Peptides against a protein of PDB entry 5JNO. Designs and how they scored, part 24

Target 1, 112 residues: chain A of PDB entry 5JNO
Amino acid sequence: MVAKFQPPPEYQLTAAELKQIVDQSLSGGDLACRLLVQLFPELFSDVDFSRGCSACGFAAKRKLESLHLQLIRNYVEVYYPSVKDTAVWQAECLPQLNDFFSRFWAQREMED

## One batch from the design tools (peptide; made by RFdiffusion4, then SolubleMPNN)

Design b1_p12_8_s4 (from b1_p12_8, 5 letters changed)
Fold by OpenDDE base, seed 2:
Structure b1_p12_8_s4 (fold): chain B 112 residues (1-112), chain A 12 residues (1-12)
Amino acid sequence: as target 1 above (112 residues)
Amino acid sequence: SPFLDELIASLL
C-alpha cells in the first residue's frame, strides 16, 4: 500500500473549492498559479507572518519551497493527471509558477 | 499565458 500525501488542515481544499479554481483555469499551469495564490497568499505579502508565531511554524520567504510545489502539484493532479509525470510537471507547470512568482515580485520592486 | 499576466495585474 502506498502512502498518500495529506495536506495540512490550513491547506486543505474541499472538492467544491478546488472545482471553483479549476473552472477559472485554462491549463494545468494556469491552475497551478491560481492555486499558488489561493493556498499561499502570504508569499505575496511584505508582512512577516512568522514573527511571534511559534504555533504555526511558518517561515515567510520570497521563494517557492518544495512543500509549496508539492501541495500545488497534488491538487493539479486531480484534474490534470499527466502532471504525475515529473517531466510534464517540469515542462507545463513549474516554469509558469516560477515566472508568475518572479514577475510578481519584480513588478512590486518597480512600484516601490 | 494571457491569464497569468492578468492574474499578476490583479494582484498589484
Scores: peptide ipSAE 0.322, ipTM 0.886, DockQ to the pose 0.890
Fold by OpenDDE base, seed 3:
Structure b1_p12_8_s4 (fold): chain B 112 residues (1-112), chain A 12 residues (1-12)
Amino acid sequence: as target 1 above (112 residues)
Amino acid sequence: SPFLDELIASLL
């Protein structure tokens, strides 16, 4: 038996918090993008902060890591069990996540 | 972030 994935404490959502996000979502892909914003606001941090602090060495990550995707998928599965199928996850959620994240940073680059 | 809000609003 494989142990069920457990989110790290800093990324633990209550049932009420998750339901609130789900109520605003129209699809699994939509839910995935909303979860991305709610769970990982640090991935959307302003570049100006990094520029303003040369000594701290902080640089925002501009890529989605496997842990981010796995965590999002586990929450999406609660209301969209079909994404347990990897093919469904790759067709319905991953493209939307990547497009959403890319659009965000593409706009930021244009403003720089 | 106003752009982030707009981006979220643009989701299907």
Scores: peptide ipSAE 0.384, ipTM 0.901, DockQ to the pose 0.209
Fold by OpenDDE base, seed 5:
Structure b1_p12_8_s4 (fold): chain B 112 residues (1-112), chain A 12 residues (1-12)
Amino acid sequence: as target 1 above (112 residues)
Amino acid sequence: SPFLDELIASLL
């Protein structure tokens, strides 16, 4: 039997914390983007991670990895069970996450 | 971040 995915302690939201985010959301894609900001503020940081971590490149913080997406999906599924369907996840959440994240960094690049 | 706040506000 495959073990249930368990978020690392630093990414474990309480029911109250998750509810607060859900109350601000009107769709699964909206919730996904809000979770992205709440769970991974480092992905929106100007900190040069290459200076603090030899394994972390500056460009790495501008990429959504599988672990990020899995964590977000796990929380979205609590209130939007339909995203358990991969097709729904890819249609409703992934495009919004990618657009949201790319829009952020596109603006930052224009300011540099 | 001011822009991040604006971006979040545009989600809905």
Scores: peptide ipSAE 0.377, ipTM 0.900, DockQ to the pose 0.212
Fold by OpenDDE base, seed 1:
Structure b1_p12_8_s4 (fold): chain B 112 residues (1-112), chain A 12 residues (1-12)
Amino acid sequence: as target 1 above (112 residues)
Amino acid sequence: SPFLDELIASLL
């Protein structure tokens, strides 16, 4: 048997927590975006905050990495099994995620 | 989508 992907402890949602997010979602794409915000708030942190933290030395990257996408996909699959198909994931969820994330930072850049 | 727009607005 091939072991299923296991999320790190800091990104592990209970069934109840996931259901709460799903109940607020209208589609797999919407669910993916909600999961993005809930699981990875650090990706949306203010630039000044990230650069100003000399203690941690961490600057939040304005980039969605493969691990982020895999974690989100793993949870979306629970209620939208069709995204197990890569073609469906790329058509229904990835464009929504990328568009949402890009719009967020584009708007922030315009406000600076 | 309207949802995405609302979500973006809530984060700003």
Scores: peptide ipSAE 0.317, ipTM 0.883, DockQ to the pose 0.802

## One batch from the design tools (peptide; made by RFdiffusion4, then SolubleMPNN)

Design b1_p13_1_s1 (from b1_p13_1, 7 letters changed)
Fold by OpenDDE base, seed 2:
Structure b1_p13_1_s1 (fold): chain B 112 residues (1-112), chain A 13 residues (1-13)
Amino acid sequence: as target 1 above (112 residues)
Amino acid sequence: SEVEAIIERVKAL
């Protein structure tokens, strides 16, 4: 049997927590951005490249991983079932998430 | 939208 996606405990929102975020949201895309901040605040912290792989020089890239996107989409689907359609997700939510995330780091880059 | 100025700079990090 195919296992249902189960968020890690630190990313499990209660119904009340999710409803609070939804009440502040204007759209599915807006909700997605708010969920990004709520669930993954670590993605907005300064990246310490010195903590990366010293042997290979790997520096963690500031990007949204598939697991992050999948988790956000699962919560968005609760109140916006239409995003179960991949075309809707890619048109209404994914561009908003990418713009939101990229604008944050673009502004930080200008300040440094 | 601007999503509240990137959620107030992500709650003023």
Scores: peptide ipSAE 0.668, ipTM 0.951, DockQ to the pose 0.307
Fold by OpenDDE base, seed 5:
Structure b1_p13_1_s1 (fold): chain B 112 residues (1-112), chain A 13 residues (1-13)
Amino acid sequence: as target 1 above (112 residues)
Amino acid sequence: SEVEAIIERVKAL
């Protein structure tokens, strides 16, 4: 049996919260980006959390980890079932997420 | 394909 993924309590969206985001979304990829901002605002912060952990550098903060992506995908699947197919997820959502995330940091670096 | 100018600079962080 495959265990159902259960998001941590702090990342559990209600149906109403998810619907609000979906209503603003134009596509599965667009929805994924909006979910990224909603669920993980800390990934966009300049705050260095490396204090006390030499392995937790700022650069490490600029990564979309498997857990982040899995959680976003789970919510996207609710309204875009096609992303259950890994090939579709990798073609329609992942590139947009990575581009969205990299564009943000590219702008920040130019402002410095 | 920027999503609302990176969601308003991530809601003006």
Scores: peptide ipSAE 0.666, ipTM 0.951, DockQ to the pose 0.266
Fold by OpenDDE base, seed 1:
Structure b1_p13_1_s1 (fold): chain B 112 residues (1-112), chain A 13 residues (1-13)
Amino acid sequence: as target 1 above (112 residues)
Amino acid sequence: SEVEAIIERVKAL
């Protein structure tokens, strides 16, 4: 038996917080993008770890990892149950997330 | 269209 995934405390949203985001959302894909910003603001930071880590100089990855996507999907499916279907998730949410994230960094590249 | 202008440049980061 597979237990329900529980997000780490730092990525927990109350029902009220989630509803507020949902009320601002126009679609499942739109909701996914809003959740990305809410849950993982660090992914949008251009601060390089090399500026603060003298030990390794590791640069933060600008990518959406499986855990990020899984957490977002878990919240999206509360109000858009169809995304439980992987085909729907891949057609309606993943492209929007990828485009959203890419557009952000593309815009930053233009400003630099 | 962009989602809230990429959520207001991710809330002015």
Scores: peptide ipSAE 0.665, ipTM 0.950, DockQ to the pose 0.268
Fold by OpenDDE base, seed 4:
Structure b1_p13_1_s1 (fold): chain B 112 residues (1-112), chain A 13 residues (1-13)
Amino acid sequence: as target 1 above (112 residues)
Amino acid sequence: SEVEAIIERVKAL
C-alpha cells in the first residue's frame, strides 16, 4: 500500500486555518491559488542565492514544483474531493495555479 | 478579481 502524504511541519494548516481560506474561495482553483500564497510566500519573492557572488551563476527558477502542487492538492481535496481525480485536478486547478503564478511574475517584471 | 488581485500582490511584499 502507498503511504498517505503528509506535509512538512512548516506547511501544516489547522482545520480552522484551512476553513478560513476555503470560506474566501470561490472554487477549487481559487482555493488552490490562495493556498499557494499562504503556504509558499517564498515563491513570490526574488530569491538570489548568488547575491554578491559573481562565480555562483545561480538563477532561481520561478516555477511550481511537484511537492508544492501535491501539498496544495491535498488541502484542496479536503473541500473539493473531486480533485482526487487527476483529470479534474489538471483541468480545474493546475491551469489556474499556473496562470496565477505566471501573471504575478509577468506583472512584477513589467513594473520593475 | 484575478484571485483577489493576486492576493493583494501577495499581501504587499
Scores: peptide ipSAE 0.667, ipTM 0.951, DockQ to the pose 0.320

Design b1_p13_1_s2 (from b1_p13_1, 8 letters changed)
Fold by OpenDDE base, seed 1:
Structure b1_p13_1_s2 (fold): chain B 112 residues (1-112), chain A 13 residues (1-13)
Amino acid sequence: as target 1 above (112 residues)
Amino acid sequence: SRVEEILSRVASL
């Protein structure tokens, strides 16, 4: 028996918080993008941690990882159950997430 | 909000 995935506390959304995001969303793909920003603000930060952390020199990754996508998908499927189907997730949500994230950083590169 | 701010930047592209 597979246990239901529980996100880490820092990525937990209350039912009210999730509903608010859903109410602002126009589609499953739009919801996914909104969740991306809400859950992982560090992915949109241009702060260079290597300048602030002499101990580790860690720099924030500008990459969507499998855990990010899984967490987003888990929340999206609450209101869009069809994304439980991998084909639907890959057709309706993943392209929008990737495009959204890529566009964000493309814009940042143009400003630099 | 943070979400709307980021979305607006991307939408303006």
Scores: peptide ipSAE 0.449, ipTM 0.901, DockQ to the pose 0.121
Fold by OpenDDE base, seed 4:
Structure b1_p13_1_s2 (fold): chain B 112 residues (1-112), chain A 13 residues (1-13)
Amino acid sequence: as target 1 above (112 residues)
Amino acid sequence: SRVEEILSRVASL
């Protein structure tokens, strides 16, 4: 059996905080996107991790990693239990998350 | 705010 996922402290939401986000959400996919913004604002900022090094030219890859998705899914399933089914998660939430994230950065690139 | 801006984009999808 799989152990219950425990979010890191910095990504822990109280029941009240989660409920507030849920109340503003129109669907599981919408909830997922709102959670993405709420939990991981750093993914939407122009953070330069190489700011202290002008020579390395390092830029963090703007991507949704497994841990991000797992954490979001765990919160979404509290109110949308159907996403416990991987097929449902992949059909209802993942496309919306990826589309939103991709569109966000695509738009930002045009504005810069 | 930045959060409000991003949420606005989410809502407009």
Scores: peptide ipSAE 0.428, ipTM 0.895, DockQ to the pose 0.184; fails the geometry check
Fold by OpenDDE base, seed 3:
Structure b1_p13_1_s2 (fold): chain B 112 residues (1-112), chain A 13 residues (1-13)
Amino acid sequence: as target 1 above (112 residues)
Amino acid sequence: SRVEEILSRVASL
């Protein structure tokens, strides 16, 4: 048995918060994108952490990591249980997440 | 909202 995935405290949503997002969602994939923005606003920030942190000099990567995807999937599953099937997750949610995120930064690159 | 703002921005692409 694998232990249930527990989100970090900063990414914990209440049932009410999740329902609010779901009510605005058109599909599981749309819900996933909305959760991405809601949970991880730092992924859409123009802040250059390499300049902000002289101690580490780390530049945040503009990519979705396993933790982000797992957290989103966990919440999507609440209202779209079909995404528990990996094939469904990969067909209905992952492409939309990746396209959404890529389009966002592609536009920002053109505007810079 | 933040969500709607970003969604609208991406949707226009």
Scores: peptide ipSAE 0.447, ipTM 0.900, DockQ to the pose 0.119
Fold by OpenDDE base, seed 5:
Structure b1_p13_1_s2 (fold): chain B 112 residues (1-112), chain A 13 residues (1-13)
Amino acid sequence: as target 1 above (112 residues)
Amino acid sequence: SRVEEILSRVASL
């Protein structure tokens, strides 16, 4: 049997929390971007949390990793089942996520 | 909200 993906406790949204985000969303792609900000605020911060742990060598990275995308997709699927199709996910949500994320950091680079 | 703040910044680009 295929194991169901279980998000880490810190990224597990309640039905009410998810509904709140959905109510503000205009599309699956928009929902994906809103989930990105809600679930992973650290990806939009210049704060280096590694300073508190010299032993682990942790370093914050400005990348959307597979785990981030998988988690977002799982929540989007609840209200937009069509994204279960990889082709739909790659055409409707993934480009918007990448564009949104890149635009954010492009602006930050210009401000420096 | 945090979400709206980030969205507003990106939307203005």
Scores: peptide ipSAE 0.447, ipTM 0.900, DockQ to the pose 0.120

Design b1_p13_1_s3 (from b1_p13_1, 8 letters changed)
Fold by OpenDDE base, seed 2:
Structure b1_p13_1_s3 (fold): chain B 112 residues (1-112), chain A 13 residues (1-13)
Amino acid sequence: as target 1 above (112 residues)
Amino acid sequence: SEVEEIIERVESL
């Protein structure tokens, strides 16, 4: 048996919440981008979280981490089971997420 | 809509 990944409570969506996002989505990739904003709004803020961490001195990079991607994929596959295939995930969703995230920050960099 | 123009600039953040 393969253990099913359970998201932390702060990233748990109800069926109704997920359905609302899905109803607004045009595709699996579109759904993934909407989930990114819904689940991880902190990734779109200018707040330097590392500024408060004098212990590690690590500046948080503006990138999507494996945990973010895994959580998003878990929800996407509820309505798009084909993304369980890694090749499909990498072709249909992952590029959309990266482009979406990059476009956001590219515009922010131009405005700063 | 290109993910609704980055979700309307991420809800106007």
Scores: peptide ipSAE 0.605, ipTM 0.943, DockQ to the pose 0.270
Fold by OpenDDE base, seed 3:
Structure b1_p13_1_s3 (fold): chain B 112 residues (1-112), chain A 13 residues (1-13)
Amino acid sequence: as target 1 above (112 residues)
Amino acid sequence: SEVEEIIERVESL
């Protein structure tokens, strides 16, 4: 049997919260991008953790990890069940997520 | 508008 994916408590969305985001979304890909912002605002921060943490010295990476993508996909599936198909997820959501995230940082790099 | 121009620059940060 396959265990259902359960997001960490800090990334739990209620049905009402998800519905609110969906109401603002134009598509599954658009929903995915909105979920990215809502669930992981820290990914859009300019905070350099290497400067703030002498113990770890970890430099924040501007990458979407598998956990981020899985969480987003899990919520997108609620209203767009077709993304359960990996091919659909890779065609409709992943490119938009990557472009969205890349465009954000590209703009920030031009401004700074 | 490309997801509200990156959600209005991620809600103005």
Scores: peptide ipSAE 0.603, ipTM 0.942, DockQ to the pose 0.320
Fold by OpenDDE base, seed 5:
Structure b1_p13_1_s3 (fold): chain B 112 residues (1-112), chain A 13 residues (1-13)
Amino acid sequence: as target 1 above (112 residues)
Amino acid sequence: SEVEEIIERVESL
C-alpha cells in the first residue's frame, strides 16, 4: 500500500488553523488561494536580488511548483472533497491559484 | 505561468 502523503512539518496546519482559514473562505478556489498565502509566504516576499545574479541583479522568478499545489489540495480536500476529482481541482482551484499568483506579481512589476 | 504549465502537464498524462 502506498503511504499517505504527509506534509513537511513546516506546512502542517492544526485543525484550528485550518478552520480559521476555511471560515473566511467562500469556495474551494478561494480557500486554495488563502492556503497559498498562508503556507508559502516566501512566494510573495520581495525578491531578494542579492540572492540572484550579483552582477546583473536578476533574481530567480517565483515559481509555484507541484509540491505546493499538492499540499494546498490536501487541505482543500478536507472541506471540499469534490476536489479529489482532478477535473474539479483543475476547474475550480488551479485557475484561481494562477490568477491570484499572476495578478500579485504583475502588480509588483508595475510598482517597480 | 508555472501553474498553467503544471495544468498542461497533468492534462497530458
Scores: peptide ipSAE 0.055, ipTM 0.687, DockQ to the pose 0.031
Fold by OpenDDE base, seed 1:
Structure b1_p13_1_s3 (fold): chain B 112 residues (1-112), chain A 13 residues (1-13)
Amino acid sequence: as target 1 above (112 residues)
Amino acid sequence: SEVEEIIERVESL
C-alpha cells in the first residue's frame, strides 16, 4: 500500500479546522475553493513567495501548481471520497478551482 | 457561484 500523504507542517489542518471549512461549504467544488484561500493566501497577493530567496527558486505568479491541487484534493477527499476518482475530480472540482482563481485575478486586473 | 464573492476578495487583501 502507498504511504498515507502528509502535508508540509505549514499546510497541516486539524480535524476541527477542516470541519469548520466543510460546514461552510455547499459542495466538493465549493470546499476546494475555500481550501485554496485558506491554505494558499499567497496566491492571491502580488508578492511572490520566492522573492529574495535564491534557495526557493522561480515560482510563477497567479498559477495553480500540481502541489497546490494535490494538497486540496487530499483534504476534499476526507468529506467527499468520490473525488478519489480522477474523472470526478476533473469534473466537479478542477473546473471550479480554475474558474474561481481566474475570476479573482480578472476582477483585480479590472480594478487596476 | 462566486463562493462568497471570492471570499469577499480574499478578506479584502
Scores: peptide ipSAE 0.605, ipTM 0.944, DockQ to the pose 0.304

Design b1_p13_1_s4 (from b1_p13_1, 6 letters changed)
Fold by OpenDDE base, seed 5:
Structure b1_p13_1_s4 (fold): chain B 112 residues (1-112), chain A 13 residues (1-13)
Amino acid sequence: as target 1 above (112 residues)
Amino acid sequence: SEVDEILERVASL
């Protein structure tokens, strides 16, 4: 049997919390970006961070790891089931996430 | 865009 992915307790959004984000979202890609900021604000900080759970992927600074992307995708699928298709996820959400994240850091580099 | 608005907010933190 394939085990279902379960997010760490600190990343388990309630239905109400998720709905609030969805209500503000215009697309699956937009929702993905909002979830990125909501779930992993530490990825937008220069401050070193770590958590007791090594499985959370908090060791990689300024990188979107598989665990981050998988968690975001799981929530996006709730309202945009089409992203269950990997091709759709890679065409509609991943480019927007990567562009959003890279633009943030590019701007920070210009400010330095 | 919504993404731009979020980007601006995050950059302001």
Scores: peptide ipSAE 0.619, ipTM 0.944, DockQ to the pose 0.241
Fold by OpenDDE base, seed 3:
Structure b1_p13_1_s4 (fold): chain B 112 residues (1-112), chain A 13 residues (1-13)
Amino acid sequence: as target 1 above (112 residues)
Amino acid sequence: SEVDEILERVASL
């Protein structure tokens, strides 16, 4: 038996907070996108962290990491238990998350 | 609008 994943304190949502997001969601994939913004607003920031790091100078990649995806999936499962099936998660949520995130940055790049 | 036009461009940030 694998221990249940526990989100870090900064990414902990109450039942009420989650329900509020769910009430605005049209689907599991839509919920996932809303959770992405709610949980990880820093991923949408214009801040170039490479400018603040003289030691590494590495530009942070604008990508969704496994931790982000796992946290989102955990919350989506509460109301859409079908995403416990990896195939469903990969078909219904991951593409929407990636498209959502990619579209955001594509639009920002076009406007800059 | 596909997630409210990227949630209003993430609240226009």
Scores: peptide ipSAE 0.620, ipTM 0.943, DockQ to the pose 0.300; fails the geometry check
Fold by OpenDDE base, seed 4:
Structure b1_p13_1_s4 (fold): chain B 112 residues (1-112), chain A 13 residues (1-13)
Amino acid sequence: as target 1 above (112 residues)
Amino acid sequence: SEVDEILERVASL
C-alpha cells in the first residue's frame, strides 16, 4: 500500500484555505490551476534562483515538476476523488495545468 | 475565462 503523502510545511494548506480555493473553483482542473498559483507563485516570476551572473543569460527552466504536480493532485483529490485514477488526472487536470502555465508564459513573452 | 485570464496575470505581477 502507498503511504499518505505529506506536503512540506511551506506547501501545507489549512482546511479553511483549501475550502476557500475550492469554493472559487469550477472543476478539478480549475482547482488545480488555482492551487498552482497559490502554492508555487515563484513559477510565475522571472526570479533567478541561482542569483548567478546576469550577463550569462541564465534562466531557470520554466516547467512543472513531479513534486509540483503530485502536491497539487493530493489537494485536488480531497474534493475530486476521481483524480486518484491516473487516467482521470491525465485527462482532466494535467492538460489544463500545462495549458494554463504555458499560456501565462506565452503571454509574458509577447509583452516583453 | 480560462481560469480568470490566468487569474488576472497572477494578480498583476
Scores: peptide ipSAE 0.620, ipTM 0.944, DockQ to the pose 0.305
Fold by OpenDDE base, seed 1:
Structure b1_p13_1_s4 (fold): chain B 112 residues (1-112), chain A 13 residues (1-13)
Amino acid sequence: as target 1 above (112 residues)
Amino acid sequence: SEVDEILERVASL
């Protein structure tokens, strides 16, 4: 028996917090993008951690990982149950998430 | 639109 996935405490949203984001959202894909920023603001930071970490010089990855996507999908499906269908998730949410994230960094690249 | 212009450049980072 597979247990229900529980997000780490730092990625927990209360019902009120989630509803507030949903109320601002126009679609499941739009909601997904808003959740991306809310849950993972570090993905949008252009801070070079190599400047602060002399030990490893690690820089944050500018990519969406499976865990990020899974957490977002879990919240999106609360109000858009259709995304439980992988085909719907891949057609309605993933492209918007990818475009949203890519557009952000493309814009930042142009400003630099 | 465009998810509020990438949410106002993610709060003007």
Scores: peptide ipSAE 0.620, ipTM 0.943, DockQ to the pose 0.303; fails the geometry check

Design b1_p13_2_s1 (from b1_p13_2, 5 letters changed)
Fold by OpenDDE base, seed 1:
Structure b1_p13_2_s1 (fold): chain B 112 residues (1-112), chain A 13 residues (1-13)
Amino acid sequence: as target 1 above (112 residues)
Amino acid sequence: VNVDEELLAANLP
């Protein structure tokens, strides 16, 4: 049985912070994308940490994973309860997240 | 793409 998700402290939004993001959002999918940017700016960084750490060669993964998606979904559910339904989440939010994230990096690759 | 496709397809566990 999967335990109830608890966001790490660094990803805990106050009600006021979340409301400000919601007020700028046009839909659940739009909210999801805004949350992605606000919660995980490291996923949009061009900084190659391998340049900064020759010893560890650590490069940040530019990939959406379980933690990212679960956290985003939990916050979206607060204002768009319909995304509790998996079918709605998969139809309304996941495609937008994927499109936004992939286009962002495709554009960056083209610019470089 | 840059998204875990298996995760997306299977839904969050």
Scores: peptide ipSAE 0.109, ipTM 0.791, DockQ to the pose 0.038
Fold by OpenDDE base, seed 4:
Structure b1_p13_2_s1 (fold): chain B 112 residues (1-112), chain A 13 residues (1-13)
Amino acid sequence: as target 1 above (112 residues)
Amino acid sequence: VNVDEELLAANLP
């Protein structure tokens, strides 16, 4: 039996919070990007966690991970059930997430 | 690239 994916408590949105984001969204892909920003603000922070840890050398990698993508998909499915279809998720959401995230940091790097 | 293509592919069921 495949275990049902459950979001960690820190990433649990209420119905009202999710609706607010959905109301501003133009598409499933747009919703996915908005959820990315809302759920994971740490991925868009200039906070270098490595500055505090001279010993571990851990550069916080600003990368999307499986947990991020799965969480976003779970919420997108609530209002855009079509993304339950893997082909739709791959065509509509994943490329937009990738483009949005990559462009964000590319722009920030140019401004620094 | 902050998004690994393999990661995206791996997240596909």
Scores: peptide ipSAE 0.102, ipTM 0.790, DockQ to the pose 0.040
Fold by OpenDDE base, seed 3:
Structure b1_p13_2_s1 (fold): chain B 112 residues (1-112), chain A 13 residues (1-13)
Amino acid sequence: as target 1 above (112 residues)
Amino acid sequence: VNVDEELLAANLP
């Protein structure tokens, strides 16, 4: 058996924290988007940490990656077990995550 | 594109 995916400590939600997010969510896809914001606020940061810091080499990544998606899916599955089905995850959650994240940055680009 | 569209579309791990 492959070991269960375990989030890093900084991305570990308590049951109470997760429930609070779930209570605000309208669907599995909506929950996924809310988890994205709560777990990974750094993906929504306007701060360019590379600006003026040649020494740290840090570039803010503004892309969703496998780790982000895996973590979100694991939490969504707690309250929406149907997303264990890959087809459901692809139909209900991934498009909403993509749309939400893309439009966020598109709006920011238009404001600048 | 701000999202890995290939990853999302293919549901790659």
Scores: peptide ipSAE 0.100, ipTM 0.784, DockQ to the pose 0.042
Fold by OpenDDE base, seed 5:
Structure b1_p13_2_s1 (fold): chain B 112 residues (1-112), chain A 13 residues (1-13)
Amino acid sequence: as target 1 above (112 residues)
Amino acid sequence: VNVDEELLAANLP
C-alpha cells in the first residue's frame, strides 16, 4: 500500500489552529484561500526580499505547486468532505485559489 | 505565470 500523505512538520496544523481558520471561513473555497496564506506565507514575500535570498529562489516564492494544493485540500476535506470529489475541488476551491494568488501579485507588480 | 494552469485545470498531483 502507498503511505498516507503526510505534511512536513512545518505545515502540520493543530486541531485548534485549524478550527480557528474554519470558524472564520465562509465556504470551502474561502477556507482554501485562508489556508494558503496561513500555511505558505513565503509565497507572498516581497519581490526584493525573495530575490535577495539565494536560498529561497524567486520563482518558488510566486508559484503554487502540487504540494501546496494537496496540503490545502487535505485540510479543507476535514470540514468540507465534498471536495473529495475532484469536480467540486475544481469548481469551488481551485478557481478561488488561482484568482486570489494571481490578483495579489498582479496588484503588487503595479504598485512597485 | 505564478500558477501552473495545467496543474490547476487537471487537478493533478
Scores: peptide ipSAE 0.101, ipTM 0.782, DockQ to the pose 0.041

